Peptides against a protein of PDB entry 2L5G. Designs and how they scored, part 15

Target 1, 41 residues: chain A of PDB entry 2L5G
Amino acid sequence: LSKEELIQNMDRVDREITMVEQQISKLKKKQQQLEEEAAKP

## One batch from the design tools (peptide; made by RFdiffusion4, then SolubleMPNN)

Design b1_p12_5_s3 (from b1_p12_5, 8 letters changed)
Fold by OpenDDE base, seed 4:
Structure b1_p12_5_s3 (fold): chain B 41 residues (1-41), chain A 12 residues (1-12)
Amino acid sequence: as target 1 above (41 residues)
Amino acid sequence: EEEKRIKEAMEK
């Protein structure tokens, strides 16, 4: 792995982390809503 | 509006 390949792999992983964090945030909001809907009589 | 955004996020 060249230094350039390592930097490219780092930039790819940073983008993948950001995408997964956005998915987790959406899923947490969905969970909170399902919990709020289940708590309504 | 928030409910609509979540329905759109559940259909994917």
Scores: peptide ipSAE 0.020, ipTM 0.440, DockQ to the pose 0.053
Fold by OpenDDE base, seed 3:
Structure b1_p12_5_s3 (fold): chain B 41 residues (1-41), chain A 12 residues (1-12)
Amino acid sequence: as target 1 above (41 residues)
Amino acid sequence: EEEKRIKEAMEK
């Protein structure tokens, strides 16, 4: 692996992390909405 | 910040 290939692999992993973090945020918001709906009498 | 420093160190 050249230094350039290592940087490209880091940039790929950072994009993948950002996508997963956005998915987790959306799922947490959906979980909260379902918990609030289930808590309504 | 640390990641940026690592990238800048790898490009030298």
Scores: peptide ipSAE 0.046, ipTM 0.623, DockQ to the pose 0.012
Fold by OpenDDE base, seed 5:
Structure b1_p12_5_s3 (fold): chain B 41 residues (1-41), chain A 12 residues (1-12)
Amino acid sequence: as target 1 above (41 residues)
Amino acid sequence: EEEKRIKEAMEK
């Protein structure tokens, strides 16, 4: 891999990390909503 | 922004 290919791979991985972090945040919020709904009598 | 600066420094 050239230096430029390594930088492009880093850019790709950073975008993938950001997307996964946003998915985790959405899933955590949904989990909390479901836990709050399940805790209602 | 900082990450962009690091990448630009790594391309030189």
Scores: peptide ipSAE 0.046, ipTM 0.621, DockQ to the pose 0.012
Fold by OpenDDE base, seed 1:
Structure b1_p12_5_s3 (fold): chain B 41 residues (1-41), chain A 12 residues (1-12)
Amino acid sequence: as target 1 above (41 residues)
Amino acid sequence: EEEKRIKEAMEK
């Protein structure tokens, strides 16, 4: 792997991390909403 | 209302 290939792989992973973090944030918000609804009588 | 917000959040 060249230095350029390593940088390209890093940039790809950074984008994938950002996408997964956005998905986790959406899922955590949905989970919290469901937990708040389940706690209502 | 809240079920509707969750459904709308699931579709996005």
Scores: peptide ipSAE 0.018, ipTM 0.462, DockQ to the pose 0.051

Design b1_p12_5_s4 (from b1_p12_5, 7 letters changed)
Fold by OpenDDE base, seed 2:
Structure b1_p12_5_s4 (fold): chain B 41 residues (1-41), chain A 12 residues (1-12)
Amino acid sequence: as target 1 above (41 residues)
Amino acid sequence: KEQERIEQARKE
């Protein structure tokens, strides 16, 4: 891997991390909504 | 400093 290839791979991983963190945030919010709905008598 | 080093590394 050239230095440029390593930097390109780093930029890709940083984008993938950001996307996964956004997915986790959405899933946590949805989990909370489902837990609140399931807790209703 | 560290970000400047990374940016210099991107120009090489």
Scores: peptide ipSAE 0.049, ipTM 0.577, DockQ to the pose 0.011
Fold by OpenDDE base, seed 4:
Parts: structure tokens; C-alpha cells; sequence
Structure b1_p12_5_s4 (fold): chain B 41 residues (1-41), chain A 12 residues (1-12)
């Protein structure tokens, strides 16, 4: 792996982390909404 | 320092 390939791989991983964090945030928000709806009498 | 080294590495 060249220095350029390592930087490109790092930039790819940083994008993948950001996408996964956004997915986790959306799933946590959906979980909270489902818990709030299930807690309504 | 580390971020500056990474940014310099992106310009090469």
C-alpha cells in the first residue's frame, strides 16, 4: 500500500464511521419513539 | 501536530 492508498483507505473508513454513526442515531431515535408509543396507555 | 502531519501527507 502506497502512502496515497493508506490516506484513501483512511478517508473511506472515516466516511463509513460517519454513515454507521448516523444509522445508530436514527435507530436510537426509532427505538425511543417505539418505547414512548408502547408506554402510552 | 498529528492532524497537520496528515494534511501535509495529503498534499504530497
Amino acid sequence: as target 1 above (41 residues)
Amino acid sequence: KEQERIEQARKE
Scores: peptide ipSAE 0.049, ipTM 0.582, DockQ to the pose 0.011
Fold by OpenDDE base, seed 5:
Structure b1_p12_5_s4 (fold): chain B 41 residues (1-41), chain A 12 residues (1-12)
Amino acid sequence: as target 1 above (41 residues)
Amino acid sequence: KEQERIEQARKE
């Protein structure tokens, strides 16, 4: 693994982390909406 | 500081 390959892998992981964090945020918002809808009579 | 170390490492 060259130094450039390690940096490229780091930049890839940073993008994947950002994508997963955005997915978690969307899922948390959807969970809250479903909890609010389920709490309505 | 840490980002600067990473950027220095990118130039080598």
Scores: peptide ipSAE 0.048, ipTM 0.571, DockQ to the pose 0.011
Fold by OpenDDE base, seed 3:
Structure b1_p12_5_s4 (fold): chain B 41 residues (1-41), chain A 12 residues (1-12)
Amino acid sequence: as target 1 above (41 residues)
Amino acid sequence: KEQERIEQARKE
């Protein structure tokens, strides 16, 4: 692995982390909406 | 320091 390949792999992982964090945020919001709707009589 | 090393690494 060249130094450039290591930097490219780091940039890929940083993008993957950002995508997963956005998915977690959306899922947490959906969970809260489902919990709120399930708590309505 | 670590971010400076990463930025130096991106210029090489």
Scores: peptide ipSAE 0.049, ipTM 0.580, DockQ to the pose 0.011

Design b1_p12_6_s1 (from b1_p12_6, 11 letters changed)
Fold by OpenDDE base, seed 1:
Structure b1_p12_6_s1 (fold): chain B 41 residues (1-41), chain A 12 residues (1-12)
Amino acid sequence: as target 1 above (41 residues)
Amino acid sequence: SEREKKLQEARE
């Protein structure tokens, strides 16, 4: 792998990390909403 | 960041 290919792979992984972190945040927020709804009498 | 600087230097 060239130095440029390694940089391109790092930029791809950084974008994938950001997307996964946003998905985790969305899922955690949805989990909290469902837990708060389930805790209502 | 220092990481971003090193990444930029690596692209040059």
Scores: peptide ipSAE 0.049, ipTM 0.598, DockQ to the pose 0.012
Fold by OpenDDE base, seed 2:
Structure b1_p12_6_s1 (fold): chain B 41 residues (1-41), chain A 12 residues (1-12)
Amino acid sequence: as target 1 above (41 residues)
Amino acid sequence: SEREKKLQEARE
């Protein structure tokens, strides 16, 4: 891999990390909502 | 919730 190809791969991975972190945040919020609903008498 | 509805129906 050239230095330029390595930088392009890093930029791709950084975008993929950001997308996965946003998905984790949405899933954690859904989990909390389901746990709160299940805890209601 | 569906649980709260069933609990309300059981009190009527």
Scores: peptide ipSAE 0.031, ipTM 0.311, DockQ to the pose 0.052
Fold by OpenDDE base, seed 4:
Structure b1_p12_6_s1 (fold): chain B 41 residues (1-41), chain A 12 residues (1-12)
Amino acid sequence: as target 1 above (41 residues)
Amino acid sequence: SEREKKLQEARE
């Protein structure tokens, strides 16, 4: 791998991490909503 | 909530 290919792969992985973190945040919010709805009488 | 509605329907 060239230095340029390593930098391109790093930038791709950083974007993938950001997308996965946003998905985790959305899933945590959905979990909280389901827990709040399940706690209602 | 939909749960509260179902519990109300079960009391009618």
Scores: peptide ipSAE 0.034, ipTM 0.314, DockQ to the pose 0.055
Fold by OpenDDE base, seed 5:
Order: sequence, then C-alpha cells, then structure tokens
Structure b1_p12_6_s1 (fold): chain B 41 residues (1-41), chain A 12 residues (1-12)
Amino acid sequence: as target 1 above (41 residues)
Amino acid sequence: SEREKKLQEARE
C-alpha cells in the first residue's frame, strides 16, 4: 500500500470507529429504556 | 487535534 492508501484506510477506520461508537451509545440507551420499562409493574 | 496534525504531516 502507498502512503496515500494507508492514510485513506486510516480515515476509513476512524469513520467506522465513530459509527460503531454511535451505535453502541444508541444500543446502551435502548437497553436502559427496556430495563426501565421491564422494571415497571 | 494532535492526531489530525500528525495525519496532515503524514500527507505532506
């Protein structure tokens, strides 16, 4: 891989990390909502 | 960020 291809791959991976972190945050929030709803009588 | 600076330096 050229230097430019390595930089492009780093930029891609950084975007993928950000997307996965946002998905984890949304899933954690949804988990908490479901746990709170399930704890209601 | 310091990461962005290093990435920019690597593109030069």
Scores: peptide ipSAE 0.048, ipTM 0.602, DockQ to the pose 0.012

Design b1_p12_6_s2 (from b1_p12_6, 11 letters changed)
Fold by OpenDDE base, seed 2:
Structure b1_p12_6_s2 (fold): chain B 41 residues (1-41), chain A 12 residues (1-12)
Amino acid sequence: as target 1 above (41 residues)
Amino acid sequence: DEKKKKLEEARK
């Protein structure tokens, strides 16, 4: 792997991390909403 | 900060 290929792979992984973190945040918010709805009598 | 500088120097 060239130095340029390593940097391109890092920039890809950084974008993938950001996308996964946004998905985790959305899923945690949905989980909390479902837990709050299930806890209502 | 030093890790960001090293990454920027690597991109040149």
Scores: peptide ipSAE 0.047, ipTM 0.615, DockQ to the pose 0.012
Fold by OpenDDE base, seed 5:
Structure b1_p12_6_s2 (fold): chain B 41 residues (1-41), chain A 12 residues (1-12)
Amino acid sequence: as target 1 above (41 residues)
Amino acid sequence: DEKKKKLEEARK
């Protein structure tokens, strides 16, 4: 891999990390909503 | 951010 290919792969991984972190945040929020809904009588 | 600076230096 060239230096440019390594930098491109790093920039790709950084974007993938950001996307996964946003997915985790959305899933945690949905989990909390389901837990709050399930705790209602 | 020191990591951002190191990455920018590595891109030169």
Scores: peptide ipSAE 0.047, ipTM 0.615, DockQ to the pose 0.012
Fold by OpenDDE base, seed 1:
Structure b1_p12_6_s2 (fold): chain B 41 residues (1-41), chain A 12 residues (1-12)
Amino acid sequence: as target 1 above (41 residues)
Amino acid sequence: DEKKKKLEEARK
């Protein structure tokens, strides 16, 4: 692995982390909405 | 930010 390949892999992982964090945020918001809807009589 | 500077120096 060259230094350049390591940096490219880091930049890829950083993008993947950002995508997963956005997915977690969307899922948490959806969970909260479902909990609020289930709590309404 | 020293960490950002070190990362930029590592990308050269």
Scores: peptide ipSAE 0.044, ipTM 0.601, DockQ to the pose 0.012
Fold by OpenDDE base, seed 3:
Structure b1_p12_6_s2 (fold): chain B 41 residues (1-41), chain A 12 residues (1-12)
Amino acid sequence: as target 1 above (41 residues)
Amino acid sequence: DEKKKKLEEARK
């Protein structure tokens, strides 16, 4: 692995982390909506 | 910050 390949792999992992964090945020928002709907009489 | 600076220097 060249120094450039290591940096490219780091930038890839940072993008993958950001995508997973956005998915977690969307899932948490959906969970909250389902909890609010289940709490309505 | 120092680790970030080393990464920026590594990208040059």
Scores: peptide ipSAE 0.047, ipTM 0.614, DockQ to the pose 0.012

Design b1_p12_6_s3 (from b1_p12_6, 10 letters changed)
Fold by OpenDDE base, seed 2:
Order: C-alpha cells, then structure tokens, then sequence
Structure b1_p12_6_s3 (fold): chain B 41 residues (1-41), chain A 12 residues (1-12)
C-alpha cells in the first residue's frame, strides 16, 4: 500500500469507529429503557 | 406496566 492508501484506510476506519460508537450509544439507551420498563411494578 | 399486564393475563 502507498502512503496515500494507508491514510485513506485510516480515514475509513475512523468513520467506521464513529458509526459503531453511535450504534453502541443507541443500543445502550434502548437497553436502559427496556431495563427501566422491566423494573416497573 | 408490562408486568401488571402480564399479571392480569396470568389471572384470566
């Protein structure tokens, strides 16, 4: 891989990390909502 | 609540 291809791959991975982190945040929020609902009498 | 609904369903 050229230096330019390595930089492009790093930028792609950074975008993928951001998308996965957003997905984790949404899933954690959904999990919390389900746990709170399940904890109600 | 969902739990209350399930308790009502179990009593029916």
Amino acid sequence: as target 1 above (41 residues)
Amino acid sequence: SEKEKRLQEARA
Scores: peptide ipSAE 0.028, ipTM 0.385, DockQ to the pose 0.070
Fold by OpenDDE base, seed 3:
Structure b1_p12_6_s3 (fold): chain B 41 residues (1-41), chain A 12 residues (1-12)
Amino acid sequence: as target 1 above (41 residues)
Amino acid sequence: SEKEKRLQEARA
């Protein structure tokens, strides 16, 4: 791979990481809501 | 909650 191809691959991976982290945050929020509702007497 | 549901049923 050229230097330019390596940089392009790094940028792609960085975008994919950001998307996955946003999905994790959303799922954790949903989990917390479900746990809060399940804990109500 | 199940308790709140039962209280609602008792008020009906």
Scores: peptide ipSAE 0.025, ipTM 0.321, DockQ to the pose 0.046
Fold by OpenDDE base, seed 5:
Structure b1_p12_6_s3 (fold): chain B 41 residues (1-41), chain A 12 residues (1-12)
Amino acid sequence: as target 1 above (41 residues)
Amino acid sequence: SEKEKRLQEARA
């Protein structure tokens, strides 16, 4: 890997991390909604 | 919830 290819791969991984974090946030919100619905009398 | 529905039906 060249220096430029390494930097490009790092930037790609950073974007992938951001996308996964957004997915986790979305899933946590969905989990909270399901828990709220399950807790209703 | 199903329980809330049943409770509402019982009050009607």
Scores: peptide ipSAE 0.025, ipTM 0.336, DockQ to the pose 0.048
Fold by OpenDDE base, seed 4:
Order: structure tokens, then C-alpha cells, then sequence
Structure b1_p12_6_s3 (fold): chain B 41 residues (1-41), chain A 12 residues (1-12)
């Protein structure tokens, strides 16, 4: 791979990490909400 | 709560 291709791959991976982190955050928030609702009488 | 809703529905 060229240096330019390596940089492009790094940028792609950084975007993928950001998207996955956002998904994890949303899922954790939903999990917490469901756990809080399930804990209420 | 879901439990409270179910109890309310059962009493209605």
C-alpha cells in the first residue's frame, strides 16, 4: 500500500470507530433505561 | 411502571 492508501485506510477506520462508539453509547443508554424501568415496582 | 399499569388494568 502507498502512504496515501494507508492514510485513507486510517481515516476509514477512524470513521468506523466513531460510528461503533456512537452505537455502543445509544445501546448502553437504552439498556440503562430498560434496567431502570424493570427495577421500578 | 409496567407492573403498576398491569395492576391498574386488572382492577379496571
Amino acid sequence: as target 1 above (41 residues)
Amino acid sequence: SEKEKRLQEARA
Scores: peptide ipSAE 0.027, ipTM 0.371, DockQ to the pose 0.054

Design b1_p12_6_s4 (from b1_p12_6, 11 letters changed)
Fold by OpenDDE base, seed 5:
Structure b1_p12_6_s4 (fold): chain B 41 residues (1-41), chain A 12 residues (1-12)
Amino acid sequence: as target 1 above (41 residues)
Amino acid sequence: EEKKKRLEEARK
């Protein structure tokens, strides 16, 4: 891989990381809502 | 909401 191909692959991975982090945040929020609902009598 | 369902079942 050239230096330019490595930079392009880094930019791709950074975008994929951002998308996965947004998914994790949504799932954590759903988990907290389900835990709060399960804790209600 | 599970509590609302339980209240509706208790009214039958």
Scores: peptide ipSAE 0.020, ipTM 0.312, DockQ to the pose 0.050
Fold by OpenDDE base, seed 3:
Structure b1_p12_6_s4 (fold): chain B 41 residues (1-41), chain A 12 residues (1-12)
Amino acid sequence: as target 1 above (41 residues)
Amino acid sequence: EEKKKRLEEARK
């Protein structure tokens, strides 16, 4: 891999990390909503 | 809302 190919692969991985972190945040919010609804009498 | 459904069932 050239230096330019390594930089391009780093930029791709950083974008993929950001997308996965956003998915985790959405799933945690859904989990909290389900736990709050299950705790209601 | 599950509680709303339970209240509607208890009113029948």
Scores: peptide ipSAE 0.023, ipTM 0.307, DockQ to the pose 0.047
Fold by OpenDDE base, seed 4:
Structure b1_p12_6_s4 (fold): chain B 41 residues (1-41), chain A 12 residues (1-12)
Amino acid sequence: as target 1 above (41 residues)
Amino acid sequence: EEKKKRLEEARK
């Protein structure tokens, strides 16, 4: 792997991390909404 | 709203 290929792989992983973090945030928000709705009498 | 749905089902 060249230095350029390693940098390209790092940039790809950083984008994948950002996408997964956004998915986790959306899922946590959905979980909180479901918990709040389930707690309503 | 699940509560509103439950109240509508209980009125049938």
Scores: peptide ipSAE 0.019, ipTM 0.317, DockQ to the pose 0.054
Fold by OpenDDE base, seed 1:
Structure b1_p12_6_s4 (fold): chain B 41 residues (1-41), chain A 12 residues (1-12)
Amino acid sequence: as target 1 above (41 residues)
Amino acid sequence: EEKKKRLEEARK
């Protein structure tokens, strides 16, 4: 693995982290909506 | 609303 390949792998992982964080945010928002709907009488 | 609707349906 060259230094350039390591940097490319870091950039890939950073993009994957950002995508997973966006998915977590969407799931948390959906969870909150379901909790608020379940708390309504 | 859904629980209220279910309770109203269960009271019929």
Scores: peptide ipSAE 0.019, ipTM 0.314, DockQ to the pose 0.061

Design b1_p12_7_s1 (from b1_p12_7, 11 letters changed)
Fold by OpenDDE base, seed 5:
Structure b1_p12_7_s1 (fold): chain B 41 residues (1-41), chain A 12 residues (1-12)
Amino acid sequence: as target 1 above (41 residues)
Amino acid sequence: DRERRERQRREQ
C-alpha cells in the first residue's frame, strides 16, 4: 500500500460517508413524516 | 389514513 493508495482509499471512504449521511437524512425525514401521519387522530 | 388505522384496531 503506497501513501497514494491510502489517500485514494480515504477519499473513497469520505465519499461513502457523505452518501450514507445523505441517506440517513432522507430516512429521518421519511420517519418524521410517518410519525406525524401516525400522530394525526 | 385515519380510517385505515381504525380498521386495523378493530381487526385486533
Scores: peptide ipSAE 0.023, ipTM 0.451, DockQ to the pose 0.000
Fold by OpenDDE base, seed 4:
Structure b1_p12_7_s1 (fold): chain B 41 residues (1-41), chain A 12 residues (1-12)
Amino acid sequence: as target 1 above (41 residues)
Amino acid sequence: DRERRERQRREQ
């Protein structure tokens, strides 16, 4: 792998991390909503 | 709310 291929792979991984973090945030909000709804009578 | 939970189970 050239230095350029390594940088391109890092940029790809950073984008994938950002996408996964956004998915985790959405899932955490959905979990909280389900927990709050389950705690209601 | 039990009625809300029963409604959501019918809409799935």
Scores: peptide ipSAE 0.022, ipTM 0.523, DockQ to the pose 0.000; fails the geometry check
Fold by OpenDDE base, seed 1:
Structure b1_p12_7_s1 (fold): chain B 41 residues (1-41), chain A 12 residues (1-12)
Amino acid sequence: as target 1 above (41 residues)
Amino acid sequence: DRERRERQRREQ
């Protein structure tokens, strides 16, 4: 692995982390909405 | 409101 390939792999992982964090945020918001809807009489 | 949703399902 060249130094350039390592940097490219880091940039890819940072993008994947950002995408996963956005997915987690959306799922947590959906979970909260479902819990709030289930807690309503 | 579960009760409101149940009423709407009974009126259909």
Scores: peptide ipSAE 0.026, ipTM 0.417, DockQ to the pose 0.000
Fold by OpenDDE base, seed 3:
Structure b1_p12_7_s1 (fold): chain B 41 residues (1-41), chain A 12 residues (1-12)
Amino acid sequence: as target 1 above (41 residues)
Amino acid sequence: DRERRERQRREQ
């Protein structure tokens, strides 16, 4: 692994982390909506 | 609310 290949792999991982964090945020909002709907009689 | 759950099932 060259220093350049290591930097390119870090940039890829940082993009993948950002995408997963956005998915987690969407799923948490959907979970909260379902919990609020289930708590209503 | 039972009526609210029945509306949501018709809108899907």
Scores: peptide ipSAE 0.024, ipTM 0.504, DockQ to the pose 0.000; fails the geometry check

Design b1_p12_7_s2 (from b1_p12_7, 11 letters changed)
Fold by OpenDDE base, seed 2:
Structure b1_p12_7_s2 (fold): chain B 41 residues (1-41), chain A 12 residues (1-12)
Amino acid sequence: as target 1 above (41 residues)
Amino acid sequence: SEQRRQQELERQ
């Protein structure tokens, strides 16, 4: 791996992390909504 | 353009 290939791989991983964090945030919000709805009689 | 940026990375 050249220094450039390593930098490109880092930039890719940083984008993948950001996408996964956004997915986790959306899933946590959905979980909270479902838990709040399930807690209603 | 993205194409010019890729060509510049391939030249290093």
Scores: peptide ipSAE 0.029, ipTM 0.536, DockQ to the pose 0.000
Fold by OpenDDE base, seed 1:
Structure b1_p12_7_s2 (fold): chain B 41 residues (1-41), chain A 12 residues (1-12)
Amino acid sequence: as target 1 above (41 residues)
Amino acid sequence: SEQRRQQELERQ
């Protein structure tokens, strides 16, 4: 792995982390909504 | 409303 390949892999991982964090945020909001709806009589 | 919240979650 060149230094350039390592930097490119880091940039890729940082983008993947950002995408996964956004997905987790959306899923947590959906989960909270489903829990709130299930708690309503 | 719950419907407006769902639409906003789908749009993001």
Scores: peptide ipSAE 0.030, ipTM 0.579, DockQ to the pose 0.000
Fold by OpenDDE base, seed 4:
Structure b1_p12_7_s2 (fold): chain B 41 residues (1-41), chain A 12 residues (1-12)
Amino acid sequence: as target 1 above (41 residues)
Amino acid sequence: SEQRRQQELERQ
């Protein structure tokens, strides 16, 4: 792997991390909504 | 949704 290929792989991984973190945030918000709806009689 | 559940409870 050249230095340029390593940098490109880092940039790809950083984008993938950001996408997964956004998915986790959406799932946590949905979980909270479902927990709030389940806690209501 | 909570609104649908409340409407169902008000109909009983």
Scores: peptide ipSAE 0.025, ipTM 0.466, DockQ to the pose 0.000
Fold by OpenDDE base, seed 3:
Structure b1_p12_7_s2 (fold): chain B 41 residues (1-41), chain A 12 residues (1-12)
Amino acid sequence: as target 1 above (41 residues)
Amino acid sequence: SEQRRQQELERQ
């Protein structure tokens, strides 16, 4: 891999991490809403 | 409430 190919691979991985972190945040919020609704009498 | 939902399920 050239230096340019390594930088391009790093930029791709950083974008993929950001997308997965946003998905985790949305799923955690949905989980909390379902747990709060299930805890209501 | 889950209690009201259970009462509705028991009536069907």
Scores: peptide ipSAE 0.030, ipTM 0.428, DockQ to the pose 0.000

Design b1_p12_7_s3 (from b1_p12_7, 11 letters changed)
Fold by OpenDDE base, seed 2:
Structure b1_p12_7_s3 (fold): chain B 41 residues (1-41), chain A 12 residues (1-12)
Amino acid sequence: as target 1 above (41 residues)
Amino acid sequence: SSEEEQRRREEE
C-alpha cells in the first residue's frame, strides 16, 4: 500500500496544483480588468 | 495460493 498510497497522493497533489493554477489565471485576468477600469478617467 | 500472494502485493 505504501507505493500505491504515494502514487494516489501524487495524483491528488497534481489535481490541486491544476486547480490553484486556474484560480491564479482567473485572479490575474480579474486584476487586469480592474486596473484597466481604474485607469479610465 | 498465487491469488493470496497477488492480494498481499496489492496491499503493500
Scores: peptide ipSAE 0.055, ipTM 0.651, DockQ to the pose 0.000; fails the geometry check
Fold by OpenDDE base, seed 5:
Structure b1_p12_7_s3 (fold): chain B 41 residues (1-41), chain A 12 residues (1-12)
Amino acid sequence: as target 1 above (41 residues)
Amino acid sequence: SSEEEQRRREEE
């Protein structure tokens, strides 16, 4: 891979990381809501 | 040449 191809691959991976982190945040919030609902008497 | 060195940096 050229240096430009490596930089482009890094930029792609950084965008993919950001998208996955946002998905993890949404799933963690949903998990917390379900745990709080299950803990209600 | 500075132009040849710049061309090599664009091809890396």
Scores: peptide ipSAE 0.055, ipTM 0.660, DockQ to the pose 0.000
Fold by OpenDDE base, seed 3:
Structure b1_p12_7_s3 (fold): chain B 41 residues (1-41), chain A 12 residues (1-12)
Amino acid sequence: as target 1 above (41 residues)
Amino acid sequence: SSEEEQRRREEE
């Protein structure tokens, strides 16, 4: 039970990491777009 | 028993 629970917890954490990384990528792209728009004369 | 050893490995 302990080993199977650890594997299930790892699979859950890997999915959560992937979702957070995708959110960070979208926010970084939005930040860059806002910085480029603010730099226009 | 080999069956009891198998059950113990599935519970770990």
Scores: peptide ipSAE 0.061, ipTM 0.665, DockQ to the pose 0.000; fails the geometry check
Fold by OpenDDE base, seed 4:
Structure b1_p12_7_s3 (fold): chain B 41 residues (1-41), chain A 12 residues (1-12)
Amino acid sequence: as target 1 above (41 residues)
Amino acid sequence: SSEEEQRRREEE
């Protein structure tokens, strides 16, 4: 792998990490909403 | 030259 290929792979992985983190945040928010709804009498 | 060394590091 050239240095440029390594940088390009790093940039791709950083974008993928950001997308996964956004998905985790949405899922955590949904989990909290479901837990709050389940705690209502 | 520092410029030639920089160019070589950008071609690696």
Scores: peptide ipSAE 0.059, ipTM 0.673, DockQ to the pose 0.000

Design b1_p12_7_s4 (from b1_p12_7, 10 letters changed)
Fold by OpenDDE base, seed 5:
Structure b1_p12_7_s4 (fold): chain B 41 residues (1-41), chain A 12 residues (1-12)
Amino acid sequence: as target 1 above (41 residues)
Amino acid sequence: EEERRRREEEEE
């Protein structure tokens, strides 16, 4: 892996991290909504 | 020379 290939792989991983963090945020919001709905008598 | 230098820079 050249230095350029390592930088390109780093940029790819950083984009994948950002996408996964956005998915986690959406799932946490959905979890909270379901917990609030399940807590209503 | 410039074409050889560009190939060496693309191989780094």
Scores: peptide ipSAE 0.045, ipTM 0.618, DockQ to the pose 0.000
Fold by OpenDDE base, seed 3:
Structure b1_p12_7_s4 (fold): chain B 41 residues (1-41), chain A 12 residues (1-12)
Amino acid sequence: as target 1 above (41 residues)
Amino acid sequence: EEERRRREEEEE
């Protein structure tokens, strides 16, 4: 792996991390909504 | 000289 290939792989991983963090945030909000609706009588 | 430098930069 050249130094350029390592930089390109790092930039790819940073984008993938950002996408996964956004998915986790959406799933946590949906979990909280389902827990709140399940707690209503 | 410039073509040699470009090949060395592509090999890093």
Scores: peptide ipSAE 0.048, ipTM 0.626, DockQ to the pose 0.000
Fold by OpenDDE base, seed 4:
Structure b1_p12_7_s4 (fold): chain B 41 residues (1-41), chain A 12 residues (1-12)
Amino acid sequence: as target 1 above (41 residues)
Amino acid sequence: EEERRRREEEEE
């Protein structure tokens, strides 16, 4: 495992984290919309 | 000399 391979793996993981965080944000927003719609009488 | 330095940086 070269230092370069470790840096490349870190950069890959950071991109994957950013993608998952964006998905979580979209899902939380959708959850809130569904909760607000379900709370309407 | 610059090509030797690039190879030493690619080996780290």
Scores: peptide ipSAE 0.048, ipTM 0.630, DockQ to the pose 0.000
Fold by OpenDDE base, seed 1:
Structure b1_p12_7_s4 (fold): chain B 41 residues (1-41), chain A 12 residues (1-12)
Amino acid sequence: as target 1 above (41 residues)
Amino acid sequence: EEERRRREEEEE
């Protein structure tokens, strides 16, 4: 892998990390909403 | 000169 290929792979991984973090945030918010709805009598 | 610089940038 050239230094350029390593930089391109890092940029791809950084974008994938950002997408996964946004998915985790949305799932945590949905989990909290479902827990609050299930806790209401 | 430009072709030499392009090869040096492709080798890094």
Scores: peptide ipSAE 0.047, ipTM 0.624, DockQ to the pose 0.000

